# Peptides against a protein of PDB entry 4QMF, part 18

Target 1, 175 residues: chain A of PDB entry 4QMF
Amino acid sequence: ESSFMTLFPKYRESYLKTIWNDVTRALDKHNIACVLDLVEGSMTVKTTRKTYDPAIILKARDLIKLLARSVPFPQAVKILQDDMACDVIKIGNFVTNKERFVKRRQRLVGPNGNTLKALELLTKCYILVQGNTVSAMGPFKGLKEVRRVVEDCMKNIHPIYHIKELMIKRELAKR

## One batch from the design tools (peptide; made by RFdiffusion4, then SolubleMPNN)

Design b1_p10_5_s3 (from b1_p10_5, 4 letters changed)
Fold by OpenDDE base, seed 3:
Structure b1_p10_5_s3 (fold): chain B 175 residues (1-175), chain A 10 residues (1-10)
Amino acid sequence: as target 1 above (175 residues)
Amino acid sequence: KIIAEFLPLP
């Protein structure tokens, strides 16, 4: 039997408590057990003797990881689909200066969220910028592109350069 | 096997 656990921040507790019955119902379809520990501030997923596909536990691990990183349940639960992948990109270690970190993180979002929306459309990914991480969900190719843009942004390469490159590549692929 | 994954929280 396989088991995975993740911690969540205190500010997520009320939300996770309200949606936990929906998490349980979604995982029960795959015979995956789950536990919400409000004292420790943890989520756990486990295989059972009735689990048909043992590999589904890796998707259940990814589900609780996404929920801990503020991804809403209706989006996060899509990770249980076979064609859906995710990535949690750590961005907090690229820059020591807090002000420089905040400025570079804000460039990923852009004016009115337009930079983020453009990146989501071009990569066919869902993207959430929260705290010291960027959570992404989508096809593996799109996730690879998102990781490159996010990491390069933290290395002071403005996302607009990658967005322009992705737009050109998309137009060339339609011919 | 129990595997704990810790992500940096905001």
Scores: peptide ipSAE 0.029, ipTM 0.653, DockQ to the pose 0.023
Fold by OpenDDE base, seed 2:
Structure b1_p10_5_s3 (fold): chain B 175 residues (1-175), chain A 10 residues (1-10)
Amino acid sequence: as target 1 above (175 residues)
Amino acid sequence: KIIAEFLPLP
């Protein structure tokens, strides 16, 4: 028997309560049990005696992790697909100065979200910048690229540099 | 086996 629990911030409670029946239905297809604890502020996923694939519990763990980090359910549930991976990148500890943190985090998004959109397209990932984390979903190669760009941005390397590099690499791969 | 994961609050 395997079980994973993730704590969520209070501001997610209303949303998680609203979608929890859909979470349950999605996990029931895999015979994974789930519990939402509103008192503790936790989500739990568990294998059952009917769980056919024991590896699906790791995807269920990733599902609740994504939901805790503000990823919407229609996007987060895609993690249950075999071809989908995710990453939750902690960005809050790279910079002690709050203003510098906010400025560097804003560089990932860019004007009108164009920097983030370009990065999503180039890496074939979904990317959500929220609070002290960046959540990403997609192919493993793309996730590795996203993590590099995100961490380097927090280390004061501008995302546009990496976007230009990724564009060049993509054009070269089409030849 | 129970594994608890905590992510920092925003």
Scores: peptide ipSAE 0.028, ipTM 0.651, DockQ to the pose 0.023
Fold by OpenDDE base, seed 5:
Structure b1_p10_5_s3 (fold): chain B 175 residues (1-175), chain A 10 residues (1-10)
Amino acid sequence: as target 1 above (175 residues)
Amino acid sequence: KIIAEFLPLP
């Protein structure tokens, strides 16, 4: 039997408590057990004797990882689909200066979130910028592109250059 | 933090 646990930050506790019945119901369809520990601040997923697909536990692991990183349940639960992958990109270690970190993180979002929306459309990914991580969900090709843009942004390459490149590549691929 | 535990099959 396989078990995965993730810790979540205290500010997520109220939300996770509210949606935990929906998490349980989604995982029960796959005979995956789950536990929310409010004392430790952890989520656990486990295979059972009735689990028919052993690979689904890896998707359940990714579900609790996404939930811990502030992804809303209606989006995070899509990870249980076979065609859906995810990535949690750590961005907090690229820059020691807090002001420089905040400035570079804000470039990923852009004015009114327009930079992020453009990147989501071009990569066919959902993207959430939260705290010291960027969570992404989508096809493997799109996730690879998102990771490159996010990491390069933290390395002081503005996302607009990659967006322009992705737009040109998309137009060339339609011909 | 993510912890992975593999339990032996009963």
Scores: peptide ipSAE 0.024, ipTM 0.598, DockQ to the pose 0.013
Fold by OpenDDE base, seed 1:
Structure b1_p10_5_s3 (fold): chain B 175 residues (1-175), chain A 10 residues (1-10)
Amino acid sequence: as target 1 above (175 residues)
Amino acid sequence: KIIAEFLPLP
């Protein structure tokens, strides 16, 4: 039997409580048990004797990880699909100065979220910039590209450079 | 095996 646990911040408690029946129903289809502990502030997923695919527990682990990082349930539940992967990119440790951190994080979003939307389209990923992490969901190739752009942005490389490169590569691949 | 991946709480 395999079990995974993740902690969640207190501000997510009300939301997680509201959607937990939907989490349970989604995991029950795969015979994965789940527990929400509101006292500890934890989510747990476990295999059962009826779990047919042993790999689905890793998907369930990723589901609770995404939910803890403020990804909405209707998006996070897509991780249970075989072709979907995720990444949670820690961005808080690249810059010690709070103002510089906020400025670099804002470059990922851009004016009206246009930079983020362009990156999502080019990589075929969902991307959520929240707090000290960037959560991404999509194909493995796209996730690798997202991680590079996000980390380079925190290293003071502007995302627009990588977006232009991804646009050129996409136009070349249509030929 | 319980693998707790502690994502640091921001």
Scores: peptide ipSAE 0.027, ipTM 0.642, DockQ to the pose 0.023

Design b1_p10_6_s1 (from b1_p10_6, 6 letters changed)
Fold by OpenDDE base, seed 2:
Structure b1_p10_6_s1 (fold): chain B 175 residues (1-175), chain A 10 residues (1-10)
Amino acid sequence: as target 1 above (175 residues)
Amino acid sequence: MIKVDYVPLP
């Protein structure tokens, strides 16, 4: 029997309570049990005797991780698909100065979210910038590109440089 | 085995 637990921030409690029946129904299709503990502020996923694919528990672990990071359920549940991967990129430790952190994090989003939208389109990923993490969902190749751009942005490399590079690579791959 | 994944609070 395999079990994974993740903690969530208090501000997510109301939302998680609202969608928990949908989480349960999605995991029941795979015979994965789940528990929401509102006292501890935790989500748990467990294999059962009826779990056919033991690897699905890792996807269930990733589901609760994404939900804890403010990813909406209709997007997060796609992690249960075989072709979908995710990454949770910790950005809070790259910069000690809070103002510099906020400025660099804002560069990932850009004016009207246009920088983030361009990165999502080029990498074929969903990307959510929230707090001290960036959550991404998509193909492994795209996730690798997202991680590079996000980490480099926190290291003071402007995302527009990588976006231009990705655009050129995409146009070259169509020929 | 219970594996706890501590993802930092945002």
Scores: peptide ipSAE 0.032, ipTM 0.701, DockQ to the pose 0.022
Fold by OpenDDE base, seed 4:
Order: C-alpha cells, then structure tokens, then sequence
Structure b1_p10_6_s1 (fold): chain B 175 residues (1-175), chain A 10 residues (1-10)
C-alpha cells in the first residue's frame, strides 16, 4: 500500500478544515483514505485494500499538493479525472531581489489578470499564481507551455512575447 | 516549501 503526505502553510488551515469532508467524499469514491493533521499541518492520502486502481494514489497526491498551494477544491478535485494533469512550478528561486520577484510575478498576471487569462485560454489550462509557486492544471501539452512561459517570465522574458507566439501557433494549427 | 513524502504501507 502507498501513502503520500504534503505539508500546508498555516494560512490554509481554516479553508482545508472547511472543505475536508468534500475531499474525503471525493477520495472515498476511489477507496483512497485521507487524513488532515492540524497539529503537524499535513494532509495524507493512502491506498486501502479496496483501492482498485493503484495509479489513483498519484492523483490523490497531486490533489493534496494543489490544495496546499491555494487551489480551490472545486478546481483541484478535477485532478482525479484521467485526462487532467497538473504542475506546481516553483518561482521563488529565479530572483533573489524581492521587488524584482514581485514585479516579474505580477507580469504573469498582468493588468486586470488579462495576461494570465490569455495564457489560460491559449494553453487550455487553469493557472493560479500564489506566493512562490504557480499551480497549473490541464492537458500535458498545455502544462509544458505554461511552465515555459512562467519560468521565462521569472527569467525576465515578458509573457506577452509567448502569448503572441502561442496565438500564431494556434492560427497555423487551424490550417 | 512543498514537501511531499512517500511512505510505503505494509
């Protein structure tokens, strides 16, 4: 049997407590057990003797990982679908200067969130920029594109450049 | 920090 644990930051505790019954119910459909430890600040998922698909534990691992990174439950639970993948991109290590980090992170969002929304539409991904990570959910191809844009943004390549490139590629693929 | 630990269960 397999088990995965993830730590969550204290500011997520109240939210995780609120939705934990929904997490339990979603995982119970797959015979995956789960535990919320408020003392340690951890979430655990584990297979049971009734777990039919051994691969579902990897999706359950990804679920708790997404929840720990501020993805809301109604979005995070979609990771249990077979066609859905996720990525949690660490962005905190690309820039040592806090102001430069904040500025580059804000470029991913853009004015009124328009840059992020454009990237989501072009990649067919959900994208959440939070703290030192970007969480993405979607098709594997789209996730690869998101990771490239996010990492390049932290390397001072403006997301608008990649958005234009993705638009052109999308137009060419329709022909 | 994202810490994901794998624990094999007997």
Amino acid sequence: as target 1 above (175 residues)
Amino acid sequence: MIKVDYVPLP
Scores: peptide ipSAE 0.031, ipTM 0.653, DockQ to the pose 0.016
Fold by OpenDDE base, seed 3:
Structure b1_p10_6_s1 (fold): chain B 175 residues (1-175), chain A 10 residues (1-10)
Amino acid sequence: as target 1 above (175 residues)
Amino acid sequence: MIKVDYVPLP
């Protein structure tokens, strides 16, 4: 039997409590047990004797990871699909100066979120920028592109250069 | 049990 645990921040407790029955129902379809510990502030997923695919536990691990990172349940539950992957990119370690970090993180979002929306459309990924992490969900190729753009943005390469490159590549692939 | 420690978001 395989078991994974993820800690969540206190501000997520109320939301996780509200959606936990839906998490349980989604995991029960795969015969995966789950536990929400409100005292420790943890989520646990476990295989059972009735789990048909042992690999689904890795997707259940990724589900609780995404939920802990403020991804909403209707989006996070899509990780249980075979064609869906995720990545949680740590951005807090690229810049020592807090103001420079905030400015570079804001460039990733852009005016009215337009930079982020353009990146989501071009990569076919869902992207959530929050705190010291960027959570992404989508195809492996798209996730690789998202990670490059996010890390380069923290290295002071403006996302617009990568967006232009991705637009050109998309136009060339349609011909 | 594999503990997956993810640093809480500040």
Scores: peptide ipSAE 0.033, ipTM 0.707, DockQ to the pose 0.023
Fold by OpenDDE base, seed 5:
Structure b1_p10_6_s1 (fold): chain B 175 residues (1-175), chain A 10 residues (1-10)
Amino acid sequence: as target 1 above (175 residues)
Amino acid sequence: MIKVDYVPLP
């Protein structure tokens, strides 16, 4: 029997409490048990004797990881699909100066979220910028591209450079 | 039971 636990920040508690029945129902279809501990501020997923696919526990681990990082349940639950992967990119350690961090993080989003939306469309990923992490969901190829753009942005390479490169590559691949 | 923990950054 396998078990995975993730901690969540206090500001997620109310939301997680509200959707926990939906989490339980989604995991019950796979015979995965789950526990929400509001005292510790943790989510746990466990295999049971009735779990048919032992690999589904890794997707359940990824579900609680995404939920802890502010991904909404209707998006996060898609991780249980076989074709869906995720990544949680830590961005907080690239820059010591808080103002420089905020400025570089804001470049990922762009005016009205347009930079982020362009990156989502080009990579076929969902992307959420929250706190010290970027959560992404999508195909493995798209996730690799997202991680590169996010890390390079924190290294002072503007996302627009990579967006232009991805656009050109996509136009060339259609011929 | 094998337990593995993940701690997200705030």
Scores: peptide ipSAE 0.031, ipTM 0.691, DockQ to the pose 0.020

Design b1_p10_6_s2 (from b1_p10_6, 5 letters changed)
Fold by OpenDDE base, seed 4:
Structure b1_p10_6_s2 (fold): chain B 175 residues (1-175), chain A 10 residues (1-10)
Amino acid sequence: as target 1 above (175 residues)
Amino acid sequence: EIKVDYIPLP
């Protein structure tokens, strides 16, 4: 049997309390046990003797990871689907200057979120930029592309460059 | 920092 525990920031506590019954119900379908510890500020998932698919615990691990990084439950729970993968990209260590960090992070989002929306559409991923991480959910190929764009953005390569490239690649793939 | 701990159970 296996278990995974993820710490969450204090500001997520209220939300996690609100949705935890839904988390429990979703994981119960897979015979995965879960615990929300409000004192420690942790979420735990565990296999049980009734867990049939041994791989589901890894998805449960990813679920709590996504929830800890502010992904809403209705989106995060999709990780339990076989065709869904996720990535949590740490962006806080690319730039030492806070103002530069904020500026580059904002470039990833773009005006009215249009840059991020374009990236989501092109990669077929859900993407959430929050704090020092970018959470992404989708196909492995799309996730690889998201990580590249996100990291390059933090390295001062404008996302628009990659968006143009992805658009071209998409058109070429249709032929 | 995202902290994840893996605990193997018997």
Scores: peptide ipSAE 0.032, ipTM 0.663, DockQ to the pose 0.016
Fold by OpenDDE base, seed 2:
Structure b1_p10_6_s2 (fold): chain B 175 residues (1-175), chain A 10 residues (1-10)
Amino acid sequence: as target 1 above (175 residues)
Amino acid sequence: EIKVDYIPLP
């Protein structure tokens, strides 16, 4: 049997408590057990003797990881689908200056969220910028592209450059 | 035997 645990920040506690019955129901379909520990501030998923697919525990691990990073349950639960992958990109360690970090992180979002929306459309991914991480969900190819853009942005390469390149590549692929 | 893996906050 396998078990995975993730910690979550205190500000997520109320939300996680609210949706935990839905988490339990979703995982029960796969015979995965789960535990929410409000004292420790942790989520745990476990295989059971009735777990049919042993690989589903890895998706359950990813589910709680996404939930810990502020991804809403209706989106996060899609990770249990076979065709869905995710990535949690750490962005907090690319720059030491807090103001510079905030500015570069804001560039990922752009005016009115337009930069992020464009990136989501081009990569066919869901993307959430929160705190020191960027959470992404989608096809593996798209996730690879998202990670590149996000990391390059933190390295002072403006996302607009990559968006332009992705647009060109998309148009070429239609021909 | 239970395999336990800890996922820290990123």
Scores: peptide ipSAE 0.028, ipTM 0.650, DockQ to the pose 0.018
Fold by OpenDDE base, seed 1:
Structure b1_p10_6_s2 (fold): chain B 175 residues (1-175), chain A 10 residues (1-10)
Amino acid sequence: as target 1 above (175 residues)
Amino acid sequence: EIKVDYIPLP
């Protein structure tokens, strides 16, 4: 039997409590057990004797990881699909200065979220910038591109440069 | 085996 646990911040408690029945129902289809511990502030997923595919537990692990990082349930539950992967990119350790961190993080979002939306479209990923992490969901190739853009942005390379490059590559592929 | 994925709390 395999089990995975993740901790979640206190501010997610109310939301997680509200959607936990939906989490349970989604995982029950795969015979994965789950536990929400409100005292510890943890989510746990476990295989059962009825779990047919042992690999689904890894997707269940990813589900609770995404939920802990503020991804909403209707989006996070898509991780259970075979063609869907995810990544949680830690961005908080690239700069020590808080103001510099906030400015670089804001560049990922851009004016009215336009930079983020462009990146989502080009990579075919869902992207959520929250706190000290960027959560992404999508095809593996797209996730690699997202990670590169996000990390480079924290290293002071403006995401617009990469977006322009991705646009050019997309136009060349249509040919 | 219980594996803990620790994501640093902001």
Scores: peptide ipSAE 0.032, ipTM 0.695, DockQ to the pose 0.022
Fold by OpenDDE base, seed 5:
Structure b1_p10_6_s2 (fold): chain B 175 residues (1-175), chain A 10 residues (1-10)
Amino acid sequence: as target 1 above (175 residues)
Amino acid sequence: EIKVDYIPLP
């Protein structure tokens, strides 16, 4: 049998307590057991003797990973679908200067979130910028594009460059 | 026994 555990930050505790019954119900449909440990600050998912599809445990692992990174449950639970993938991109290690980090992270979001919204539409992904990570959910091709844009932004390549390129590529593919 | 994999905080 397989088990996966993830830690979560203290500020997520109240929310996770609120939605944990919904997590349990979603995983019960697949005969995956789950445990919320408030003392350790961890979430655990486990296969059971009744688990039919052994691959679903990997999706359950991804579910708790997304929840730990502030993805809301109604979005995170979509990871259990076969056509849905996710990526958690670490952005905190690209820049040593905190002010430079904040500035580059803000470029990903843009004025009123417009840059992020454009990237979501072009890649067909959900994207959440939170703390030192960017969480993304969507098709594998879209996730690859998101990771490139996010990492390049932290390397001082402005997201608008990639957005323009993605727009041109989409126009050419429509013909 | 259960194989345990740990996911650290990113």
Scores: peptide ipSAE 0.027, ipTM 0.647, DockQ to the pose 0.018

Design b1_p10_6_s3 (from b1_p10_6, 6 letters changed)
Fold by OpenDDE base, seed 4:
Structure b1_p10_6_s3 (fold): chain B 175 residues (1-175), chain A 10 residues (1-10)
Amino acid sequence: as target 1 above (175 residues)
Amino acid sequence: EIKVDEIPLP
């Protein structure tokens, strides 16, 4: 029997309580048990004797990880699909200066979220910038591209540079 | 087997 636990920040508690029945229902289809611990502030997923696919527990792990990082349930639950992967990119350790961190993180979002939206479209990923992490969901190739852009942004490489590169690559791939 | 994933909080 395999189990995974993730901690969540206190500000997510109310939301997680609200959607937990939906989480349970989604995981029950795969015979994965789940527990929300409000005292510890944790989510746990476990295989059961009826779990058919042993790999689904890893997707369940990813589900609770995404939920902990503020991904909405209707988006996060898509991780249970076979063709969907995710990544939680830690961005908090690239710079020590808080102001510099905030500035670089804001560059990833861009004016009115346009930079992030462009990146989502080009990579075919969902991307959520929250706190010290960037959560991404999509095809593996797209996730690799997202991670590169996100990390480089924290390293002071402006996302616009990569967006231009991705646009060019996309046009070349259509020929 | 129990595995714990710790994610940095905002």
Scores: peptide ipSAE 0.031, ipTM 0.687, DockQ to the pose 0.023
Fold by OpenDDE base, seed 2:
Structure b1_p10_6_s3 (fold): chain B 175 residues (1-175), chain A 10 residues (1-10)
Amino acid sequence: as target 1 above (175 residues)
Amino acid sequence: EIKVDEIPLP
């Protein structure tokens, strides 16, 4: 028996309560049980005696982790697919100064979200910047690229540099 | 086994 629990912030409670029936239905297809604890502020997933693939519990763990970090259910549920991976990148500890943190996080998004959109397209990933984390979903190669860009951004390397590099690499790969 | 995954709150 395997069980994973993830805590979520209070501001997510209303949303999680609203979509929890959909979470349950999605996990039931794999015979994974789930529990939403509104008192503790936790989500739990667990294998059952009917769970056919024991590896699916790891994807269920990732699902609740993504949901806790504000990824919407229609996107987060895609993690249950075999071809999808995810990463939750902690960005809050790179900079002690709050203003500097906010500025660097904003650089990752860019004007009108254009920097983030470009990164999503180039890496074939979904990317959500929220609070002290960046959540990403996509192919493993793309996720590795996203993590590099995100961490470097917090280390004061501007994302545009990496975007240009990724664009060049993509054009070269088409030849 | 029970594993706890803690994510920092904003």
Scores: peptide ipSAE 0.032, ipTM 0.681, DockQ to the pose 0.022
Fold by OpenDDE base, seed 3:
Structure b1_p10_6_s3 (fold): chain B 175 residues (1-175), chain A 10 residues (1-10)
Amino acid sequence: as target 1 above (175 residues)
Amino acid sequence: EIKVDEIPLP
């Protein structure tokens, strides 16, 4: 039997408490057990003797990882679907200067979130920027594109360059 | 088997 645990920040505690019954119900359909530890600030998922597909535990691991990174439950629970993948991109280690980090992270979001929205549409992914990570959910090809744009943004390549490239590629694929 | 998955927090 397999077990995975992830930590969550204190500010997520109230939200996780309110949705934990829904998490339990979603995982029970797959005979995956789960535990919310409010003292440690952790979530745990476990296979049981009734688990039909042991590979579902990897998706349950990803579910709690996404929830810890502020992805809302109605979006995060979609990871349990076979065709849905996710990625948690670490962005905090690309730049040592805090001001430069904040500026580059803000470029990823853009004015009124328009840059992020454009990237979501072009990659067919859900994308959430939170703290030192970017969480993404979608098809594998789209996730690869998101990771490239996010990492390049932290390397001082403006996202608009990649957005323009993705738009051109999309138009060419329709012909 | 128990695996701990820790990611950077804000």
Scores: peptide ipSAE 0.034, ipTM 0.671, DockQ to the pose 0.022
Fold by OpenDDE base, seed 5:
Structure b1_p10_6_s3 (fold): chain B 175 residues (1-175), chain A 10 residues (1-10)
Amino acid sequence: as target 1 above (175 residues)
Amino acid sequence: EIKVDEIPLP
């Protein structure tokens, strides 16, 4: 039997408590057990004797990881689909200066979130920027592109250059 | 809706 645990920040406690029945129901379809520990601030997923697909536990692990990183349940639960992958990109270690970090993180979002929306559309990914991480969900190809843009942004390459490149590549592929 | 949470992560 396999089990995975993740810790979540206290500010997520109220939300996780509210949606935990939905998490339980989604995982029950795969015979995966789950536990929310409000004292420790942890989520746990476990295989059972009735688990027929041993690979689903890895997706359940990713589900609780995404939930801990503020991904909403209706989006996070899509990770249980076979064609859906996720990535949690750590961005807090690229820059030591807090002001420079905030400025580069803001470039990923852009005015009114338009830069992030453009990146989501071009990569066919969901993207959530939070604190010291960027959470992404989508096809493996799209996730690879997202990680490149996010890491390069933290290395002082403006996302607009990658967005322009992705737009041109998409137009050429339709031909 | 802006998909940015500026809440400090532990």
Scores: peptide ipSAE 0.031, ipTM 0.662, DockQ to the pose 0.060

